# Peptides against a protein of PDB entry 4ASU: the designs that were tried, part 246

Target 1, 270 residues: chain A of PDB entry 4ASU
Amino acid sequence: ATLKDITRRLKSIKNIQKITKSMKMVAAAKYARAERELKPARVYGVGSLALYEKADIKTPEDKKKHLIIGVSSDRGLCGAIHSSVAKQMKSEAANLAAAGKEVKIIGVGDKIRSILHRTHSDQFLVTFKEVGRRPPTFGDASVIALELLNSGYEFDEGSIIFNRFRSVISYKTEEKPIFSLDTISSAESMSIYDDIDADVLRNYQEYSLANIIYYSLKESTTSEQSARMTAMDNASKNASEMIDKLTLTFNRTRQAVITKELIEIISGAA
Target 2, 83 residues: chain B of PDB entry 4ASU
Amino acid sequence: FTFASPTQVFFNSANVRQVDVPTQTGAFGILAAHVPTLQVLRPGLVVVHAEDGTTSKYFVSSGSVTVNADSSVQLLAEEAVTL

## One batch from the design tools (peptide; made by RFdiffusion4, then SolubleMPNN)

Design b2_p24_4_s3 (from b2_p24_4, 13 letters changed)
Fold by OpenDDE base, seed 5:
Structure b2_p24_4_s3 (fold): chain B 270 residues (1-270), chain C 83 residues (1-83), chain A 24 residues (1-24)
Amino acid sequence: as target 1 above (270 residues)
Amino acid sequence: as target 2 above (83 residues)
Amino acid sequence: SAEEEAKKKAQEELRKLIAEAAAQ
């Protein structure tokens, strides 16, 4: 490689390193906010899931319609965040199909669609875009919940798949159940609950769905920002190592060129 | 007893004596060993009576309340403020 | 444009760096 080529490559990698460092800082700021906002969101979301855990709602085997909601975002450069969710979605879809279930998919964030479009395009009901530019709000979750409920797809049960935040260095892809109004209404385990007005139950279920979606978005966002911060840090380190290597190569090449020129001058071969 | 909004936690797995909630079907008091129920909140006052006799008041906009068979309660408001 | 190509190349290099970092 010529000195010019090495210099060009050095400049390019240095610019990349600047970008990765900047992205790290942005991710760090977003992570700090997301983590703060996750604390109440987790209590809120886990509280909403408590009914389903305690009521032990079972879907009859004859019920075949299953909805998978994958939660991620539109933004890349965050390690395995999207692929982890997609992998779990694929696994769940395959298991359900093997059990004779009909599977439909909702993607929260464009990256889910991007990963699954080739293999699961026919199973997609809707993809929500514009996820991840701003922190998710309860309003955003309510919109998603409403659109799902109004989609006309009469699922019996569902799964929401998202990355739960553990720490700055750890997340876990988790699955939580979603039940249709009909499934809840018909569940034997719900008999212990006093006569619940159908309108009340419907409204309750709308809140429940919005709550769970909101929770999943907050977990996902926190996990994503953390993963992005880590990915950008690693990329910055890799860039640094490459800069060092290329700098050494540059120096060696420069010395070789100088030596050659000196020999040519001394030998009179110039 | 858990009482939270999407942005704030007021009670997290706390023991309380009574919680008065405004529901669409009417206000009711949740006491110990209340029968399991699901309700939707209407805008109004939530009053939490602690075991120590202290009373806290909150205004909620909407949401849900769940009373489970194990006497656990989840009060989940879309918006809530301390009064 | 040369600028777009340079940007594309930089993005590819960035993706490569990130992928390498994730594989490590």
Scores: peptide ipSAE 0.026, ipTM 0.851, DockQ to the pose 0.014
Fold by OpenDDE base, seed 4:
Structure b2_p24_4_s3 (fold): chain B 270 residues (1-270), chain C 83 residues (1-83), chain A 24 residues (1-24)
Amino acid sequence: as target 1 above (270 residues)
Amino acid sequence: as target 2 above (83 residues)
Amino acid sequence: SAEEEAKKKAQEELRKLIAEAAAQ
C-alpha cells in the first residue's frame, strides 16, 4: 500500500471513529431517558400482565390462530437487538406450526420485516414503520393496538416478543402472552371474576393490549439504546486500535520510502 | 395495591385500606378481600385511603382496574394527576 | 457518485468495525 493509500484509510477510519463517538453520546442520552421512562412503564405494564399470570389463562387446543408480535425498531447498529427478537419469533412460529397452529406475524419496526421477509412473508399481516426515532408514547402503543384489532385477523392467542432490559450490559428476549376477547371470555380460570359486562371486558382488553404493547416498546427502546451505546463504544475502540496499527504501518512505510530515496540519491540512480 | 399511569407510579404493591374508583358501571370502593373483578375507568376521582388514615385524591382519565383473588389490585390509568 | 461510494465504503467499514466489536 502506498503512503497515500494508508493516509486515505487513516482519514476514513478517523472519520468513522468520530461518527461512532458521536453516536455513542447520542445513544447514551437516549438510554438515560429511556431508562428513566421505563421505571413507571414497567410497573404499568407488569400491572397489566398480572391478570394473565394470576388467572393462568389457557387457550383451548382447538383454537389454532396465533399472533406473534415482534417488537424492535427501524434503526440498526444496536448489536443483536433485532436478530434476538427475530430468532425468538422464528422459533416460536416453528413451534406453533409444528403444533398445528396458524401463525401470523406483526412486526413493530422495519428491521423485523427486513430479517423475516424472505422466510415468513406470507405470515406477515402488517409492519409498523417509523419506530425508534422518538421515544414511544402510549399514543403510539394505542395506534398499534387499534390497527391490530382492526386488522381483521381474529387470533385466539398471541405472543409479544421483545427485549426486556436488565442492565446497561444485558437484555433478555422475552415473550408475553396476549389473548383475544373470546379467549378471555371463555377461559375457565376467569370464572372467579364476577360477571363482567361484555362491553366492559372488550374495553378492558383494548387497554390491556395497548398497555402491554406500550410496556414492550419501552423495554425494547431501553434495551436498544443500551446496546447501541455499547456497540458504538466498541466500534470506537476498534477504530482506535486500527488507527494505531495503520499509523505504525504508515511510519514504517514512510521510513522505507525515505530509505529507498536516499539509496537512490547515493547510488546516483535517480 | 398498584396505581400507575404510563409515566408515573403512585402506588406500587402498597397496602391500603380502601380505594374508591370511578368506573363506567359506577363508582365502587375496593376493600380488603374484595371479590375479583375487572372494570374500566371513567374520568373521575380516585380516592386512596391509607392505613394510617390519610386520604389521597387523584383525577384519572380512562383506564382499567383489576381486583384479583389474592386481593392484589392494579389501577392503571391512561392519565392521572394528584389533586 | 464518488461521494456516495465513499459513504458506502465508510458504512461498510463501520459495519465491519461494529461486527468485530460484537464478536469480542
Scores: peptide ipSAE 0.030, ipTM 0.848, DockQ to the pose 0.013
Fold by OpenDDE base, seed 2:
Structure b2_p24_4_s3 (fold): chain B 270 residues (1-270), chain C 83 residues (1-83), chain A 24 residues (1-24)
Amino acid sequence: as target 1 above (270 residues)
Amino acid sequence: as target 2 above (83 residues)
Amino acid sequence: SAEEEAKKKAQEELRKLIAEAAAQ
């Protein structure tokens, strides 16, 4: 490579490093906020799931309609955040299909659709876009919940799949159950709640769905920002190493050019 | 007893004597060993009676309350403020 | 434009760097 080529490459990588460092800082700021907001959201979300865990709600085997909600975002450059969710969605969809279930998919964030479009396009009900630019609010979750409930798809049970935040360096893709009103109402384990008005239960379920979606969004956001921060840090380090290598190459090449020129001068070759 | 909004936690797995909640069907007092139930909140006052005799008041907008068979309670409000 | 091409190339290089970083 010529000195000019090396210089051009150095300039390019240095610019990339500036971008990755900037993105790291932005991700760090968003992560710090997301982590703070996740603390109450986790208590709230886990609280909303308590009924389903304690009641051990079972869906009858004859019920065949299953909904998968994948939660991620529209924004890339965050490592395996989207692919992890998509992978688990695929696995779950395959398992359910093997069990003779009908599977429909909702994507929260455009990246889910981008990954699954070719293989699962016919199973998608809706994809929610414009996710990940701003921190998710309960209002956002409520809109998603409402859209789902009004979609006309009469699922029996469902799964919400999202990345749970563990630490700045770790997340885990998890699944939580979603149940239809009919499934909850007919569940034998819910018999201890028999005196519940049908309208109350319907309203309760609407809140429950919104709560779970909100929780999943908050976990996903925190996981995403942490993963992006890590990815940008690693990219910056890789860029730094490449800059060092190219700088060494530049210096060696420069020395070789100088040596050649000196030899030409000394030898009288012009 | 857990009482939280999406943005704030007021009680997390706490032991309380009684919680009064505003439900759509009326005011409901949750005592120890209350029968399992599900309710939806209406805008109103939540009163938490702690075991030490202290009473805390909150205003809630909407949400849900769950009383489980194990006497655990989840009060989840969309919005809540301390009074 | 040359500037757009340069931007595209930089984006591609960035994607590559990130992919490499994710693989470690």
Scores: peptide ipSAE 0.026, ipTM 0.838, DockQ to the pose 0.014
Fold by OpenDDE base, seed 3:
Parts: sequence; C-alpha cells; structure tokens
Structure b2_p24_4_s3 (fold): chain B 270 residues (1-270), chain C 83 residues (1-83), chain A 24 residues (1-24)
Amino acid sequence: as target 1 above (270 residues)
Amino acid sequence: as target 2 above (83 residues)
Amino acid sequence: SAEEEAKKKAQEELRKLIAEAAAQ
C-alpha cells in the first residue's frame, strides 16, 4: 500500500472512532434514563404477574392456540439483543409445534420480523414498528395490548419473550406467561376468585396485559442501551488498535520509501 | 402490600393494617386476611393505614387491585399522586 | 457523490468494527 493509501485509511478509521465514541455517549445517556425508569416499572410489572404465579394457572391440554410475543426494537448495533429474543422465540415455537399446538407470533420491534420473516412468516399476526426511537410509555404498551386483544386471534395461552436487565454488562432472555380471559375464567385455581364480575375480570385482564407489555418494554430498552454502549466501546477500542497498527505500518513504509529514494539518488537511476 | 404506578412506587411488599380503595363496584376496605378478589379501580381516593397508625392518602386514576389467598395485595394504578 | 460514497464506506467499516467487537 502507498503512503497515500495508508493515510486515507487512517483518516477513515479515525472518523469511525469519533462516530463510535459519540454513539457510546448517546447510548450511555439513554441507558442511565432507562435504568432509572426501570426501577418503578419492574415493581409495577412484577406486581401484575403476581396473580398468575400465585394462582398457578394451567391451560387444559385440549386448548391448542398459543401466542408468542417477542419484545425488542427497530434499532441495530446492540450486540445479540435481537438475536437472543429471536432464538428463544424459535425454540419455543418449535417445542409448541412438536406438542401439537397452533402457534402465532407478534413482534414488538421490526428487528424480530427481519430475523424470523423467512422461516416463520406464516405465523406472524402483526409487527409493531417504530419501537426504540423514544423511551416506551404506558400509553405505547396500552396501544399494543389493545391491538392484540382486537386482533381477532383467540389464543388460549401465550408467552412474552424479552431481555431482562441484570447489569450494565449482563441481560437474560426470559419468558413470562400470558393468558386469555377464557383461560383465566375457567381455571380451577381461580375458584377462590369466583365472586368476580365478568366485566371486572375483562377490564382487569386488559390492564394486566398492558402492564406486562410495559414492563417487558422497559426491561428490553434498558438491556438494549447497555448492550449498545458496550458494543460501541468495543468498536472504539478495535478502531484504536487498528490506528496504532496502521501508524506503525505508515512509519515503516515511509522509511522504506526514503531509503529507496536515497538509493536512486546515489545510483543516478532517477 | 404493593402500591405502584408505571413511574412511581409508593409501597413495595409492605405490611399495612388496612387499605381503602375506590372500585367500579364501590369503595371497600382491604383488611388482613381479606377474601381473595380482583377489582378495577375508578378515579378516587386511596387511604393506606399503616401498622404504626399512620394514614396516607393518594389520588388514583384507573388500574387494578388484587387480593391473593396469601394475603398479599397488589394495587396498580395507571396514575397516582400523594395528597 | 464522492461524499455519499465516503459515508457509505465509513458505515461499512463501522459495521465491520462492531461485528468484530461482538465476536470477541
């Protein structure tokens, strides 16, 4: 490579490093906000799941309709965030199909669709786009919940799959159950709640679904921003190492060029 | 007893004496060992009676309340403010 | 434009750097 080629490459990588550093700072700011907003959201969401954990709701084996909700975003450059959710969705879908269940999929965020479209296109009910540009609100979760409930798909049970935030360096893909109104109403373990008005139970389930979706979005967002921050940091380090390597190559090449020019001057071959 | 909104936590697994909640079917008091129930909140006043005798008041919008067999309670409001 | 090509190339290099970082 000529000195000019090396210089051009150095300039390019230095510019990329500036971009990755800038993106790291943006991700860090978004992460700090997401982590603060996750604290109350986790209490709220876990509180909403408490009924299902305590009631130990079982779906009868003759009920075959299962819904999988995958939660991520539209934005890339965040490591394995999207692929982790998609992998878990694929595994769950395969297991349910092997058990003779009908499986439908909802994607929250366009990246889920991008990964699963070729293999699972026929199972997709809907994909929610424009996820991840702004921090998720309870209003956003309510819109998703309402659209799901109005989709006309009468599922018996379902699973919501998302990345739970552990720390700035760790997340875990997890699954939480969702149940239809009919499944809850018919569950034997719910007999202790039998004095509940049907309209009350319907409204309760609408809130429950919105609450769980909101919780999953907050966990996912925090995990995503932390992963993006880490990815941009690693990219910046890789760029730094490459700059150092190219700088050494430049210096060696420059010395070789000078030596060659001196030899040409001395030999009179110029 | 857990009482939270999407953006704020008021009580997290706390022991309380009584919680008065506004529901669509009417206001009722949740005491220790209350029968299991599910209710939907209407806009109104929540009153929390702590074991130490302190009383706190909140205004809530919509939401849900769950009383479980183990006497745990989850009060989840879409919006809530301290009065 | 030469500027658009330069931006595209920079984006490709950025993607490569990120992919390499994810593999480590």
Scores: peptide ipSAE 0.027, ipTM 0.844, DockQ to the pose 0.013

Design b2_p24_4_s4 (from b2_p24_4, 12 letters changed)
Fold by OpenDDE base, seed 1:
Structure b2_p24_4_s4 (fold): chain B 270 residues (1-270), chain C 83 residues (1-83), chain A 24 residues (1-24)
Amino acid sequence: as target 1 above (270 residues)
Amino acid sequence: as target 2 above (83 residues)
Amino acid sequence: SEREERLRRAREELLEKLAEEAAR
């Protein structure tokens, strides 16, 4: 490579490094906010799941309709955030199909669709776009919940799959159950709950779904911002290493050129 | 007893004497030995009676309340503010 | 939303009532 080529490449990588550093700072700011907002959201979400854990709601084996909700975002450059969710969705879909269940998929965030569209297009009911530009609100979750309930797909049970935040350097893809109104109403374990009006139960279920979706969005967002921060840091470090290598190459090449020129002068061959 | 909104936690696994909640079916007092139930909140006042005899009041918009067989209670409001 | 507005109004009304009761 000529000195000019090396110089051009150095300039390009230095520019990339500046961009990745800037993106890291932006991700860090968003992460800090997301983590703060996740604290109450986690208490709220875990509280919403308490009924299902304590009542041990089971879906009868004769019920075949299963819904998978994958939660991520529209935004890239966040490591394995989207692929992790998609992988878990694929695994769950395959397991359910093997068990003779009918599986439908909802994607929260466009990245889920982009990954799964080719292989699972027939199973997709809907994809929610414009996720991840702004922090998710309870209103957003309510809209998703409402659309799901009004989709006309009468599922018996479902799974919501999302990345749970552990730390700035760690997340885990998890699954939480979703149950239909009919499944909850028919569950033997629910018999201990006194005098539940059908309308009350319906409304309760709507809140429950919205609550769980909201929780999943908050976990996902925090995980994503953390992962993006890490990814941008890694990119910046990689760029730095490449700059160092190219700088050494440049210096060596320059020395070689000078030496050649000196030899030509001394030898009188020019 | 857990009482939270999406953005704020008021009680997290706390022991309380009584919680009065505004439900669609009317005022509902939750005692320590209350039977398991599910209710939906209407806009109104929540009154938490602590074991030490202190009371705290909150406004809630909507949401749900769950009383489980193990006496755990989850009060989840869409919006809630201290009064 | 219409729902949010109803909730806001309910909150305001309740706060007003509570303020009146506290002033008594």
Scores: peptide ipSAE 0.029, ipTM 0.863, DockQ to the pose 0.042
Fold by OpenDDE base, seed 3:
Structure b2_p24_4_s4 (fold): chain B 270 residues (1-270), chain C 83 residues (1-83), chain A 24 residues (1-24)
Amino acid sequence: as target 1 above (270 residues)
Amino acid sequence: as target 2 above (83 residues)
Amino acid sequence: SEREERLRRAREELLEKLAEEAAR
């Protein structure tokens, strides 16, 4: 490689490093906010799931319709965030199909569609786009919940798959249950609950769904921003190492060129 | 007893004496060992009676309340403010 | 949507109640 080539490469990598550092800072700011907002959201979301855990709601075996909601975003450069969710969605879909269930998929964020659409296009009901530009709000979750309930797909049970935040360096893909109104209403375990008006139960279920979606979005966002921050940090470090290596190569090449020129002058071969 | 909104936690697994909630079917008080029930909140006043006799008041917009068989209660409001 | 409208109304009612209490 000529000195000019090395210099061009150095300049290019330095520019990339500047970009990755900038992206890291942006991700860090978003992460800090997301983490703060996740604290109450987790209490709220876990509280909403308490009924399903305590009542041990089970779907009868004769019920065949299952809904999978995958939660991610539209934005890349965040490590394995999207692929982790997609992997679990694929696994769940395959397991359910093997059990003779009908599976439909909803994607929250365009990246889910990008990964799964080719192989699972027939199973997709809807994909929600424009996820991840702004922090998710309860209003956003409510819109998603409403769209799901109005989709016309009468599922019996479902699962929401998302990345749960553990720490700045760790997340785990998890699944939480979603139940239809009919499944909740017919569950034997619900018999212990006092006479619940059908309208009340319907409204309750709508809130529950919105709550769970909101919770999943907050967990996903926090995990994503953390992962992006880490990815950009790693990219910046890798760029730094490459700069160092190329700088050494540049210095060696420069010395060689100078030596060659001196020899040519001394030998009269120029 | 857990009482939270999407953005704020007021009580997290706390022991309380009584919680008065505004529901679509009417206001009712949740006492210790209340029968399991599900209700939807209407805009109104929530009153939490602590074991020490302290009373806290909140306005809520909408949401849900769950009383479980194990006496755990989840009050989840879309919006809530301390009065 | 009907739900959004319900939520909007609920928020408005909450704000009104808060205003009334602050005026006291």
Scores: peptide ipSAE 0.028, ipTM 0.886, DockQ to the pose 0.050
Fold by OpenDDE base, seed 2:
Structure b2_p24_4_s4 (fold): chain B 270 residues (1-270), chain C 83 residues (1-83), chain A 24 residues (1-24)
Amino acid sequence: as target 1 above (270 residues)
Amino acid sequence: as target 2 above (83 residues)
Amino acid sequence: SEREERLRRAREELLEKLAEEAAR
């Protein structure tokens, strides 16, 4: 490589490093906010899931319609955030199919569709776009929940798959159940709950779905921003290493050129 | 007893004496060992009676309340403010 | 401009590659 080529490459990598550093800072700021907002959201979301855990709601085996909701975002450059969710979705879909279930998929965030469209296009009901630009609100979750409930797809049960935040360096892809109104109403374990009005239960289920979606969005956002921060930090470090390597190469090449020129001058071979 | 909104936690697995909640079917008091039930909140006042005798009042917009067989209660409001 | 968009895409692709390499 000529000195010119090395210089061009150095300039390019230095520019990339600046971009990655900037993105790291942006991700860090968003992460800090997301983590703060996740604290109450987790209590809220876990509280909403408490019924399903305590009531041990089971879906009869004869019920075949299963909905998978994958939660991520539209934005890349966050390591394995999207692929982790997609991997879990694929695994769940395969397991359900093997069990004779009909599987439909909802993607929250365009990246889910991007990953799964080729292999699971026929199973997609809807993809929600414009996720990840702003922090998710309960209103956003409610819109998603409402659209799902009004989609006309009468699922029996479902799974919401998202990345749960553990720490700045760790997330875990989790699955939480969602149940249809009919499944909840028919569950034997629900018999202990006194004379629940059907309208009340419907409304309750709508809130529950919105709550779980909201929770999943908050977990996902926090995980994503943390992962992006880490990814950008790693990218910046890698860029730094490449810069160092290329700088050494540049210096060596420059010295070689100088030496060659000196030899030519001394030898009179020019 | 857990009482939270999406943005704020008021009680997290706390022991309380009584919680009065505004439901669509009417306001009712949740006492210790209340029978399991599910309710939807209407806009109104939530009153939490702590074991120490203190009473806290909250306005809630909507949401749900769950009373489980294990006497755990989840009060989840879309919006809630301390009064 | 179309040029700016192409440059943006190229930068994003490069950043993605760098991020992938860093994850390994």
Scores: peptide ipSAE 0.011, ipTM 0.820, DockQ to the pose 0.016
Fold by OpenDDE base, seed 4:
Structure b2_p24_4_s4 (fold): chain B 270 residues (1-270), chain C 83 residues (1-83), chain A 24 residues (1-24)
Amino acid sequence: as target 1 above (270 residues)
Amino acid sequence: as target 2 above (83 residues)
Amino acid sequence: SEREERLRRAREELLEKLAEEAAR
C-alpha cells in the first residue's frame, strides 16, 4: 500500500472512531435514563404479570390462535439485541406450529420485520415503526395495545418476547404470556376470584395488556442502550487498534520510501 | 401490597393494614385476607393505612387493582400523586 | 378510541381533584 493509501485509511478509521465514541456517549446517556425509568416500570409491569403467574392461567389445547409480539426497535448497532428476539420468535413460532397452533406475529420495531420478513411474512399482522428514537411512554404502549386489540385477530394466547435487562453487560431474552379476554374469563383458575363484571374484566385486560407492553418496551430499551454502549465501545477499541497497526505500517512504509530515495541519491540513479 | 404507576413506585411488596380504593363498582377497603378480586380504578382517592398507623392519601386517575389468593395486592394506576 | 377517551377523562378528573385539594 502506498503512503497515500495508508493515510486515507487512517483518516477514515479515525473518523469512524470519533463517530463510535460519540455514539457511545449518547448511548450511555440514554442508558442511564432508561435504567432509572426501568425501576418503576419493572415494578409496574411485574405487578401486572402477577395475576397470570398466581392464577396459573392456562389456555385450553383446543384453542389454536397464538399471537407472538416481538419487542425491539428500529435502530441498529446494538449487538445481538434484535437477533436474539428474532431467534426466540422463530423458535416459538416453530414450536407452536408443530403443536398445531396458528401463529401470527406483531413486530414492535422495524428490525423485527427486517429479520423475519422473508421467512415469516405471511404471519405478520403489523409492524410498529418509529420505535427507539425516544424513550417509550405509557401512551406508546397504549397505542400498541389498542392497535393489537383492534387488529381483528382474535388470539387465544400470546407471547410477548423482549430482552430483559439484567445489568449493563447482560440481558436475557424472555417470553411473557398474553391472554385474551376469553381465555382469562374461561380459565378455571380464575374461579377463585370473586364475581367479576364482564366490563370490568375487559377493562382490566386492556390495562394489563398496555402495562405488559409498556414493561417490555422499558426492558427492551434499557437492554438496547446498554448493548449499544458496549458495541460502540468495542468498535472504538477496535478502531484504536487498527489505527495503531496502520500507523506502524505507515511508519515502516515511510522509512522504506526514504531509504529508497536515499539509495537512489547515493547511487546516482535518479 | 404493591402500589405503582408507570413512573413511580409508592409501595413495593409492603405490609399494610388496609387500602381503600376507588373502583368503578364502588370504593372498597382491602384488608388482610380479602377475597381475591379484580377491579378497575376510577379517578379518585386511594387511602393506604400502614401497620404503624400512618395514613397516606393518593389521587389516582385510572388503572387496576388485583387481590390475589395469597393476599398479595397489586394496585396499578396510570397516574398517581400524593396528597 | 373509547379507551383513550376514558384515560383522558380520568386524567382530567385527577387534575381537577388535585386542583381542588390544592385550593383548600
Scores: peptide ipSAE 0.033, ipTM 0.884, DockQ to the pose 0.051; fails the geometry check

